# Ledger of designs, part 195: peptides against a protein of PDB entry 5KEZ

Target 1, 320 residues: chain A of PDB entry 5KEZ
Amino acid sequence: NVAIYNPFRPWWERYQPVSYKLCTRSGNEDEFRNMVTRCNNVGVRIYVDAVINHMCGNAVSAGTSSTCGSYFNPGSRDFPAVPYSGWDFNDGKCKTGSGDIENYNDATQVRDCRLTGLLDLALEKDYVRSKIAEYMNHLIDIGVAGFRLDASKHMWPGDIKAILDKLHNLNSNWFPAGSKPFIYQEVIDLGGEPIKSSDYFGNGRVTEFKYGAKLGTVIRKWNGEKMSYLKNWGEGWGFVPSDRALVFVDNHDNQRGHGAGGASILTFWDARLYKMAVGFMLAHPYGFTRVMSSYRWPRQFQNGNDVNDWVGPPNNNGVI

## One batch from the design tools (peptide; made by RFdiffusion4, then SolubleMPNN)

Design b2_p22_7_s2 (from b2_p22_7, 12 letters changed)
Fold by OpenDDE base, seed 4:
Structure b2_p22_7_s2 (fold): chain B 320 residues (1-320), chain A 22 residues (1-22)
Amino acid sequence: as target 1 above (320 residues)
Amino acid sequence: YNDYFYDKEKNKIDGYFWHDPF
């Protein structure tokens, strides 16, 4: 991914890929293989956060400032380490003046335009699908158990399916023969937009962001809500079917105080309430559960916004 | 990176949902 130095190595640089090389702040491919092997050998499975909707930001300077030193040129859409070129992006499809998503009520913009300036891959192209599948298959062959598909809301479900249909079975050294990768898709559907979580049910599980948002209001006793109201928690609260839901109290985005439930989201900063929420989540049968493990950073709020929400995990001069 | 922080439309919708009792 892109190495960003202003601010200094923020967490979100990880989501700006320039290649599919397994070479990042966390280590190289050999070290990753070693980790996957060691984890699998003790029954711990690895699921990769796969960033396949886009490459890096369109405004990032060309060069070799990346975690693996690969050259890239956002201006010309040149990512030779893949390789991608200008033919592999949706620049011609996006009809907005900025090239970015401008209206989330326009599903076509949400899928075909840039998410906050991130160069949007043309996932309709078999070439692009194949390059992504090759990346994911490489990981599968290493021994990962599945994937979180980042920014799935911004990809056409059919394009995702086309990629998934190219995937190998899981590595038979650790998984039963014929096993398929576990897929869960990040889709934020809080209502009010045309894109629905149900659009993605055919590809795998989806993130249920209503879960953390509503649980937060209940635990906080906001709006007169009570724990007793959790009697019909799950589908009874309008959540997606349990067998399609991946549930969580918080994630790396909303723990930084914005979006997907707003201030209702409970985090480790609210230790007591957070423990209650996580405990309830783990005890309740609804959905597939995910527990967050994060870190502290020096929060500085200005007008309700943390100006240090970019701060990444503890590191040694950028190396994690 | 994410539209949840920086996209005004998304933030507006998220805020609305947050105040919805159900």
Scores: peptide ipSAE 0.019, ipTM 0.584, DockQ to the pose 0.026
Fold by OpenDDE base, seed 2:
Structure b2_p22_7_s2 (fold): chain B 320 residues (1-320), chain A 22 residues (1-22)
Amino acid sequence: as target 1 above (320 residues)
Amino acid sequence: YNDYFYDKEKNKIDGYFWHDPF
């Protein structure tokens, strides 16, 4: 991915890929392979956060300032380490003046335009699908158990399906022969927009952002809500079917500022209430649970916003 | 990445913003 130095190595640089090389702040491919092997050998499975909707930001300077030194040029859409060129992006399909998503009520913009300047891959093209599948299959062959698909809301479900159909079975050294990768898709659906979580059920599980948002309001006792109202927690609260839900109290985005769920989201900063929420989530049968492992950072609020929300995990001069 | 504001009084999404990835 792109190496960002201003601010110094923010967490979000990981979501700006310039290649599919397994070479990042966390280590090289050999180290990753060793980690996967060691984890699998003790029954811990690895799921990769796969960034396949886009490459890096449109305004990032061209050069070799990347975690593996690969050259890239956002201006010319040149990513030779893949390789991608201008033919592999949706610049010609997006009809907005800025090239970015301008209206989230326009599903076509949401899928075909740039997410906050991130160069949008043309996932309709078999070439692009195959390059992504090659990347994911390499990970599968290493021994990962599945994937979180980042920014799934911004990809056409059919394009995702086309990629998934190219995937190998899981590595039989650790998984039963014929096992398929576990897939869950990040889709922010809190209502009010045309793109729905149900659009993606055919590809795998989806994130249920209503879970943490609503649970937060209950535990905070906002609007007179009570724990007793959780008797029909799950589908009874308008959430997606349990067998399609990936649930969580918070994630890295809504842990910062006013992400999906807003101020209701409980985090480790609210330790007592957060423990209650996580405990409830783990005890309740609804959905597939995900527990957040995060870190503290020096928060500095200006006008209600944390100016240090970019701070990444503890590191040694950028190396994790 | 886009974020939503949750209005506790209205119990709904009342705002939208994004984080600049640059």
Scores: peptide ipSAE 0.016, ipTM 0.542, DockQ to the pose 0.033
Fold by OpenDDE base, seed 1:
Formats: C-alpha cells, structure tokens, sequence
Structure b2_p22_7_s2 (fold): chain B 320 residues (1-320), chain A 22 residues (1-22)
C-alpha cells in the first residue's frame, strides 16, 4: 500500500493499495504464510480484509513510496505491479464534477465514482475481475478460510459475484474438499439510501451496522431505551435475516468517528458498557458474531473530534 | 485522508441515524 508520512503511517494507508503484494507493515508474505499455517494447525481459521474496490488516492504523488517499494502513478492510473492502467478504472463512467461520490442517494455514483478520492476500479471488466481473483486465490492457496470484502457497497453485486465465481476451493490440507471461502461484505445500510444490504445477500453475509448502533443506544439507555425492548432483537428490529447478518458492537471505522451509528457505538473506551454489549451479542443467537480486537492510541479531542484518530496499530515494521 | 465517515454526504446521512433509535 501507499506509505503516508503526514500524518505518520496512519491506519488508513492500509486501505490504499498500489499492488496485491503481501508486503506491508503487518509483515511479509513468508510471515503471513507462517501465521496461516500455524493457525490452521490448531483449528484457528483466517479471513482477510480484501480491498478490491479501489486503489490508492488520486492525489497521492507518483513514485515508489509504498510498503513494498512498488512504483505507482495515480495521475496516470498506472499500477504496474498488478498491472492496472487507465483502462481499468471508472473515470469515464463517473459523471460527477469532482470524480468523487457527491450524492449517496445516487446508486450509480456510489458504485462508479471515487470513494473519498480513492481510484475506483472498473470491476465490470473481466481483466480487473481476474486480477482480483488471482490475488484472492493466492491467499486461498496459502490457506485462508475466507474474506471480508471492503467497501462492498461501492461495488455492483454482480461484479462481486463474478469475482467470487473465479475463486478456488479452500486448501484441502486443512479444509474438506470442495469447501468454499467464507464471504462477508461490508455494506453500510442504515436506511434512507437506495443501496440495500439485500442487494448483496446472494454473495454471502453482510455487515449489519444497525446492530451496534441500536445496541449501543439501548445499553446507554438513551432516549428511554430499555433492555426489555430486546425481546424481539434481530429481525424484529428490522435487521437483515440472521443467516445473512454479520454482527458486531464496533469496527475500526465507527470506533473512530461519526459514521455508522455515531456516538451510540460502544468501544473499549467505554469498558463497562462495552463488555455488556459484547456479552449480550455473544449470548444472543442472532447473526454471525465478530468480536473486535483493537488498540489504544493517544486521543486528543478538538471541537468534539479526535484529531489523532489516524494513529495506526502498534508494530515494529515502521521502516517499511 | 482515507476515512469513509469523513465524507460530507456520508456523515450527513449516518450522523442522523443515531438521533433516532427506532
């Protein structure tokens, strides 16, 4: 991915790929392969956060400032380490003046325009689908069990399906023959927008962001909410079907900001309430549960916003 | 700066949700 130095190596640089090389501040490919093997050997399975909607930001300077030293040029849409070129992006499809998403009530903008300046891949192209599938298949062959598909809301469900149809069965060294990868898709659907979680049910599970938002409100006892209202928790609260839901109290994004539930989201910073929420989540049968493992950073609030929400995870690979 | 929730339009929509628990 891109190496960002201002601020110094933020967490979100990991979501600005310039190649599909397994070479980042989290480790190299050998270290990753070793981890996957060791985990599989003791029954712990690995799924990968796959960033396949986009490459790096359009405003990033060209050069070799990346975690594995690969050259890239956002201005010319040149990513030779893949390789991608100007033909592999949705620049010509996006009709907004900025090239970015400007109206989230326009589904075509949400899917064909740049998310916060991130160069949007043309996933309608078989070439692009194949390059992504090659990346994911490499991981499958290493022994991963599945994927979180980042920014799925910003990809057409049919394009996702086309990629998934190219995927190998899981590695038979650890999984039964014919096993398919576990897929869940990050779709932020809190209502009020044209893109719905149900659009993606055919590809796998979907993140249910209403879960953490609503549970946070209840646990915090905001607006007169009571635990007794959780009698019909799940579908009764308007959530997606249980067999399509991946549920969580918080994630790395809403742990830091105003989005996807805002201040209602409980985190480790609210230790007591957070434990209550996580305990409830694990005890209740609704959805497939995910427990967050995060890290502390030196929060500094200015005008209600943490100006240090960029701080990346602890690591000893800061030189990469 | 790559933060999904710092998008002005997204913040507008998602920021309203937690004000209405139902």
Amino acid sequence: as target 1 above (320 residues)
Amino acid sequence: YNDYFYDKEKNKIDGYFWHDPF
Scores: peptide ipSAE 0.019, ipTM 0.560, DockQ to the pose 0.026; fails the geometry check
Fold by OpenDDE base, seed 3:
Structure b2_p22_7_s2 (fold): chain B 320 residues (1-320), chain A 22 residues (1-22)
Amino acid sequence: as target 1 above (320 residues)
Amino acid sequence: YNDYFYDKEKNKIDGYFWHDPF
């Protein structure tokens, strides 16, 4: 991914890929392979956050400022380490003036235009699908158990399906023969938009962002909410079917006041309430649960916003 | 600042707002 130095190595640089090489601030491919092997040998499975909707931001300077040293040029859409070129992006398909998503009520914009300036890959192309599948298959062959698909809301479900259909079975050294990778898709659906979580059920599980948002309001006793109202928690609250839901109290985005949920989201900063919410989540049978492991950073609020929300995990000069 | 959710339109539609988590 792009190595960003202003601010200094933020967490979100990881979501601006310039190659599919497995060398990042967390380590190189050999170290990753070693970790996956050691984890699998003791029954701990690894799931990769796969960023396949886009490459880096359109405004990032060209050069070799990347975690693996690969050259890239956002201006010309040149990512030779893949390789991608201008033919592999949706620049000509997006019809907005800025090239970015401008109206989230327009499903076509949401999927064909740039998410906050991130160069949008043309996932309709078999070439692009194949490059992504090769990346994911390499990880599968290393021994990962599945994937979180980042920004799935911004990809056409059929394009995702086409990529998934190219994937190998899991590594038989640790998984039963014929095992398929576990797939869950990040889709923000709080209602009111044309894109629905149900559009993605055919590909795997989806994130249920209503879960953390609504649980937060209840635990915080906002708007007269009571714990007794949780008697029909899950589908009874309008959530997706349990067998399609990936649930969580918070994630890296809304922990920082970004994404779906807003101020209702409970985090480790509210230790007591957070423990209550996580405890409830783990005790309740609805959905597949995910527990957040995070870190403290020097929060500094200005006009209600943390100006240090970019801060990544503790590191040694950018290396974790 | 390319944060995934640094989109005003998305935040508006999804009912997301920035605030101290208390």
Scores: peptide ipSAE 0.021, ipTM 0.587, DockQ to the pose 0.029; fails the geometry check

Design b2_p22_7_s3 (from b2_p22_7, 11 letters changed)
Fold by OpenDDE base, seed 5:
Structure b2_p22_7_s3 (fold): chain B 320 residues (1-320), chain A 22 residues (1-22)
Amino acid sequence: as target 1 above (320 residues)
Amino acid sequence: YNDYFYDKEKNKIDGYLWHDPF
């Protein structure tokens, strides 16, 4: 991914890829392979956060300022480490003046335009699908058990399906023969937009962001909400079917207090309430549960916004 | 995405508009 120095190595630089090389601030491919092997050998499975909707931001300077030193040029859409070129992006399909998503009520913009400047891959192309599949298959061959698909809302479900259809069975050293990777897709669907979580049910599970948002409101006792209202928790609250839901109290994005539930989201900053929420989630049978493990950072609020929400995990001069 | 949630329209929808329980 790109190496960002202003601010200094933010957490979100990981979501600006310039290659599919397994080389980051957390380690190299050999170290990753070693970890996966050790984990699998004791029954711990690894699921990878796969960033496949886009490459880095269009405004990032060209050069070799990346975690693996790979050259890239956002201006010319040149990512030779893949390789991708200008033919592999949706610049010509996006009809907005800025090239970015401007109207989230327009599904075509959401999927064909850039997410906040991130160069949008042309996932309709078999070449692009194949390059992504090669990346994911390499991980499968290493021994990962599945994937979180980042920014799935911004990809056409059919394009995702086409990529998934190219995936290998899981590594038979640790998984039964014929096993398929576990897929869950990040889709923010709280209502009010044309793109629905149900559009993605055919590809695997989806994130249910209503879960953390609603639970936070209840436990915070906002708007007269009561714990007794959780009697029909799950589908009774308008959530997706349990067998399609990936549920959580918070994630790295909404932990910072903006979007996908906003201020209702409970986090480790609200220690007592957070423990109540996580305990309830783990006790209730609805959905597939995910527990967050995070870190403290020096929050500094200005006009209600944390100006340090970019701060990444504890590190030594950028190395995690 | 840090900047993603600072989009005013997206922030409004994701932060404050959700399905009512039934």
Scores: peptide ipSAE 0.019, ipTM 0.492, DockQ to the pose 0.027; fails the geometry check
Fold by OpenDDE base, seed 3:
Structure b2_p22_7_s3 (fold): chain B 320 residues (1-320), chain A 22 residues (1-22)
Amino acid sequence: as target 1 above (320 residues)
Amino acid sequence: YNDYFYDKEKNKIDGYLWHDPF
């Protein structure tokens, strides 16, 4: 991914790919392979956060400032390490003035325009699908158990399906022959927008962001909510079917206070309430559970916003 | 990515913003 130095190596630089090489601030491919092997050998499975909707931001300077040193040029859409070129992006499809998503009530913008400037891949192209599948298959062959598909809301479900149809079975060294990768898709659907979580049910599980948002309101006792109201928690609260739900109290985005749930989201900053929420989540049968492991950062609020919400995990000069 | 504003009284999304990755 791109190495960002202003601010200094933020967490979100990880979501700006310039190649599918497995060399990042967390380690190189050999180290990753070693980790996957060691984890699998003790029954711990690895699920990769796969960033396949986009490459890096359009405003990032061209060059080799990336975690693997690969050259890239956002301006010309040149990512030779893949390789991608201008033919592989949705620039011509996006009809907004900025080239970015401007209206989340326009599904075509959400899928075809740049997410906050991130160069949007043309996932309708078999070439692009194949390059992504190659990346994911490499990970599968290493021994990962599945994937979180980042920014799935911004990909057409059919394009995702086409990619998934190209995937290998899981590595038989650790998984039964014929096993398929576990897929869950990040889709932010709190209602009120045209893109729905149900659009993606055919590809695998989806994130249920209503879960953390609603649970937060209940445990915080907002709007008269009570714990006793959780009796019909799950589908009874209008959530997606349990067998399609990936549930969580918070994630890296919404623990920063404004995304996909807003202030209702409980985090480690609210230790007591957070433990209650996580405990409840783990005890309740609804959905497939995900527990967040995060870190503290020096929060500095200005006008209600944390100006340090970019701060990444503890690191040594950018190396984790 | 985009952030949603959650109106706790109306129990709905009342707006959104996005992070600047640059």
Scores: peptide ipSAE 0.017, ipTM 0.466, DockQ to the pose 0.033
Fold by OpenDDE base, seed 4:
Structure b2_p22_7_s3 (fold): chain B 320 residues (1-320), chain A 22 residues (1-22)
Amino acid sequence: as target 1 above (320 residues)
Amino acid sequence: YNDYFYDKEKNKIDGYLWHDPF
C-alpha cells in the first residue's frame, strides 16, 4: 500500500493499495506465511481484510513511496505491480462532476464513483476480477480461512459473486477437503439508504452496524432504553437474520467516529460500559461475534472530532 | 447515515463520519 508520511504512517494507509504483494508495515510474505502456519497448527484461523473495491487515492503523488517499493501513478491510473491501467477503473462510468460519491441516496453512484477519492476498480471486467481472485487465491493457498471484504457497499453484489466463484477451496493441510472460505462483507446499513444488507446475503455474512449502535444506546440508558428491552434482541429489533449477521460492539472506524458525546458506540475508552456490552454480545446467541483489539492514542477533540483519529498502532519508526 | 470525507488540500482521507439515525 501507499506509505503516508503526513501524517506519519496513519492506520488508513493500509486501505490504499498499490499492489497485491504481501509486503507491508506488518512484515513480508514469508513472515505472514509463517504466522498463518503457526496459527493453523494450534487451531487459530486467519481471516484477511481484503481491499478489493479500489486502489489508492487519486491525489496521492506518483512514485515508489509504498510499503514494498512498487511504483504507482494515481494520475494515470498506472499500477504496474498488478498490473492495472486506465482501462481498469470506473472513471468513465461515474457520472458525478467530481468523480467521487456525492449522494449516498444514488446506489449507482455509491458503487461506480470513487469512495472519497479512492480510485474505483472496474469490477465488471473479468480481467480485474481475475487479478483480485489471484490475490485472494494466493492467500487461500497459504492457509487463510476466509476474508472480510472491505467496502462491499461500494461493489455490486454480482461482481463480488463473480470473484468468489473463482476462489479455490481451502488448503487441505488444515481444512477438510472441499471447504470454502468464510466470507463476511462490510456493509453499512443503518436504514434510510437504497443499498441494503440483504443485497449481499448471497455472497456470505454481512456486518450488522445496527447492533453496536442500538446496544450502545441501551447500555448508556439513552432515550429511556432499558436492558429489559433486549428480550427480543436480534431479528426482533429489525436486525438481519442471525445466520447472515456478523456482530460487534465497535470497529476501527466507528471507534474513531465523529460526534463526541453524541455517538452511542461503546469503546474501550468507556471501560465499564464496554465490558458490559462485550459480555452481553458474547453471551447472546445472535449472529457471529467479533471482538475488537485496539490501542490507545493521544486523542485531541476539536468541534467534537478527534483530530488524531489517524494515529496507527504502536510501531518502531513506522514498522509494526 | 455514513459519510466518508477527503481533504483535497492534504491529499488524504481525513476520516469516517456517521450519524445514528435512531
Scores: peptide ipSAE 0.016, ipTM 0.518, DockQ to the pose 0.024
Fold by OpenDDE base, seed 2:
Structure b2_p22_7_s3 (fold): chain B 320 residues (1-320), chain A 22 residues (1-22)
Amino acid sequence: as target 1 above (320 residues)
Amino acid sequence: YNDYFYDKEKNKIDGYLWHDPF
């Protein structure tokens, strides 16, 4: 991914890929392979956050300022380490003046335009699908158990399906022969927009962002909410079917500000209430549970916003 | 990346940017 130095190595630089090389602040491919092996040997499975909707931001300077030193040029859409070129992006499809998503009520914009300037890959092309599948298959062959698909809302479900259909079975050294990768898709669906979580059910599980938002409201006792109201928790509260849901109290995004339910979201900063929420989530049978492991950072609020929300994990001069 | 918040007063869900990646 791109190496960002202003601010200094923010967490979100990880979501701006310039290649599919396993060479980042977290380590190199050999170290990753070693970690996967050691984890699998003790029954801990690895799921990769796969960023396949886009490459880096269109305004990032060209050069070799990346975690593995690969050259890239956002201006010319040149990513030779893949390789991708201008033919592999949706610039010609997006009809907005800015090239970015401007209206989330337009599903075509949401899928074909740039997410906050991130260069949008043309996932309709078999070449692009194959490059992504090659990346994911390399991970599968190393021994990962599945994937979180980042920004799935911004990809056409059929394109995702086409990629998934190219995937190998899981590594038989640790998984039963014929096992398929576990897939869960990040889709922010709180209602009010044309793109629905149900559009993606055919590809795997989806994130249920209503879960943390509503649970936070209940545990905070806002609006007269009571724990007893959780009797029909899950589908009874308008959530997706349990077998399609991946649930969580918070994630790295909404931990850093108002979103996905706003101020109701519970985090480790609200330790007591957060423990209650996580405990309830783990005890309740609805959905597949995900527990957040995060870190403290020096929060600095200005006008209600944390100006240090960019701070990444504890590191040694940028190396995690 | 964008996120969403529900505004009860506006009775709608609005999207907003979490950060400027550039």
Scores: peptide ipSAE 0.017, ipTM 0.467, DockQ to the pose 0.031; fails the geometry check

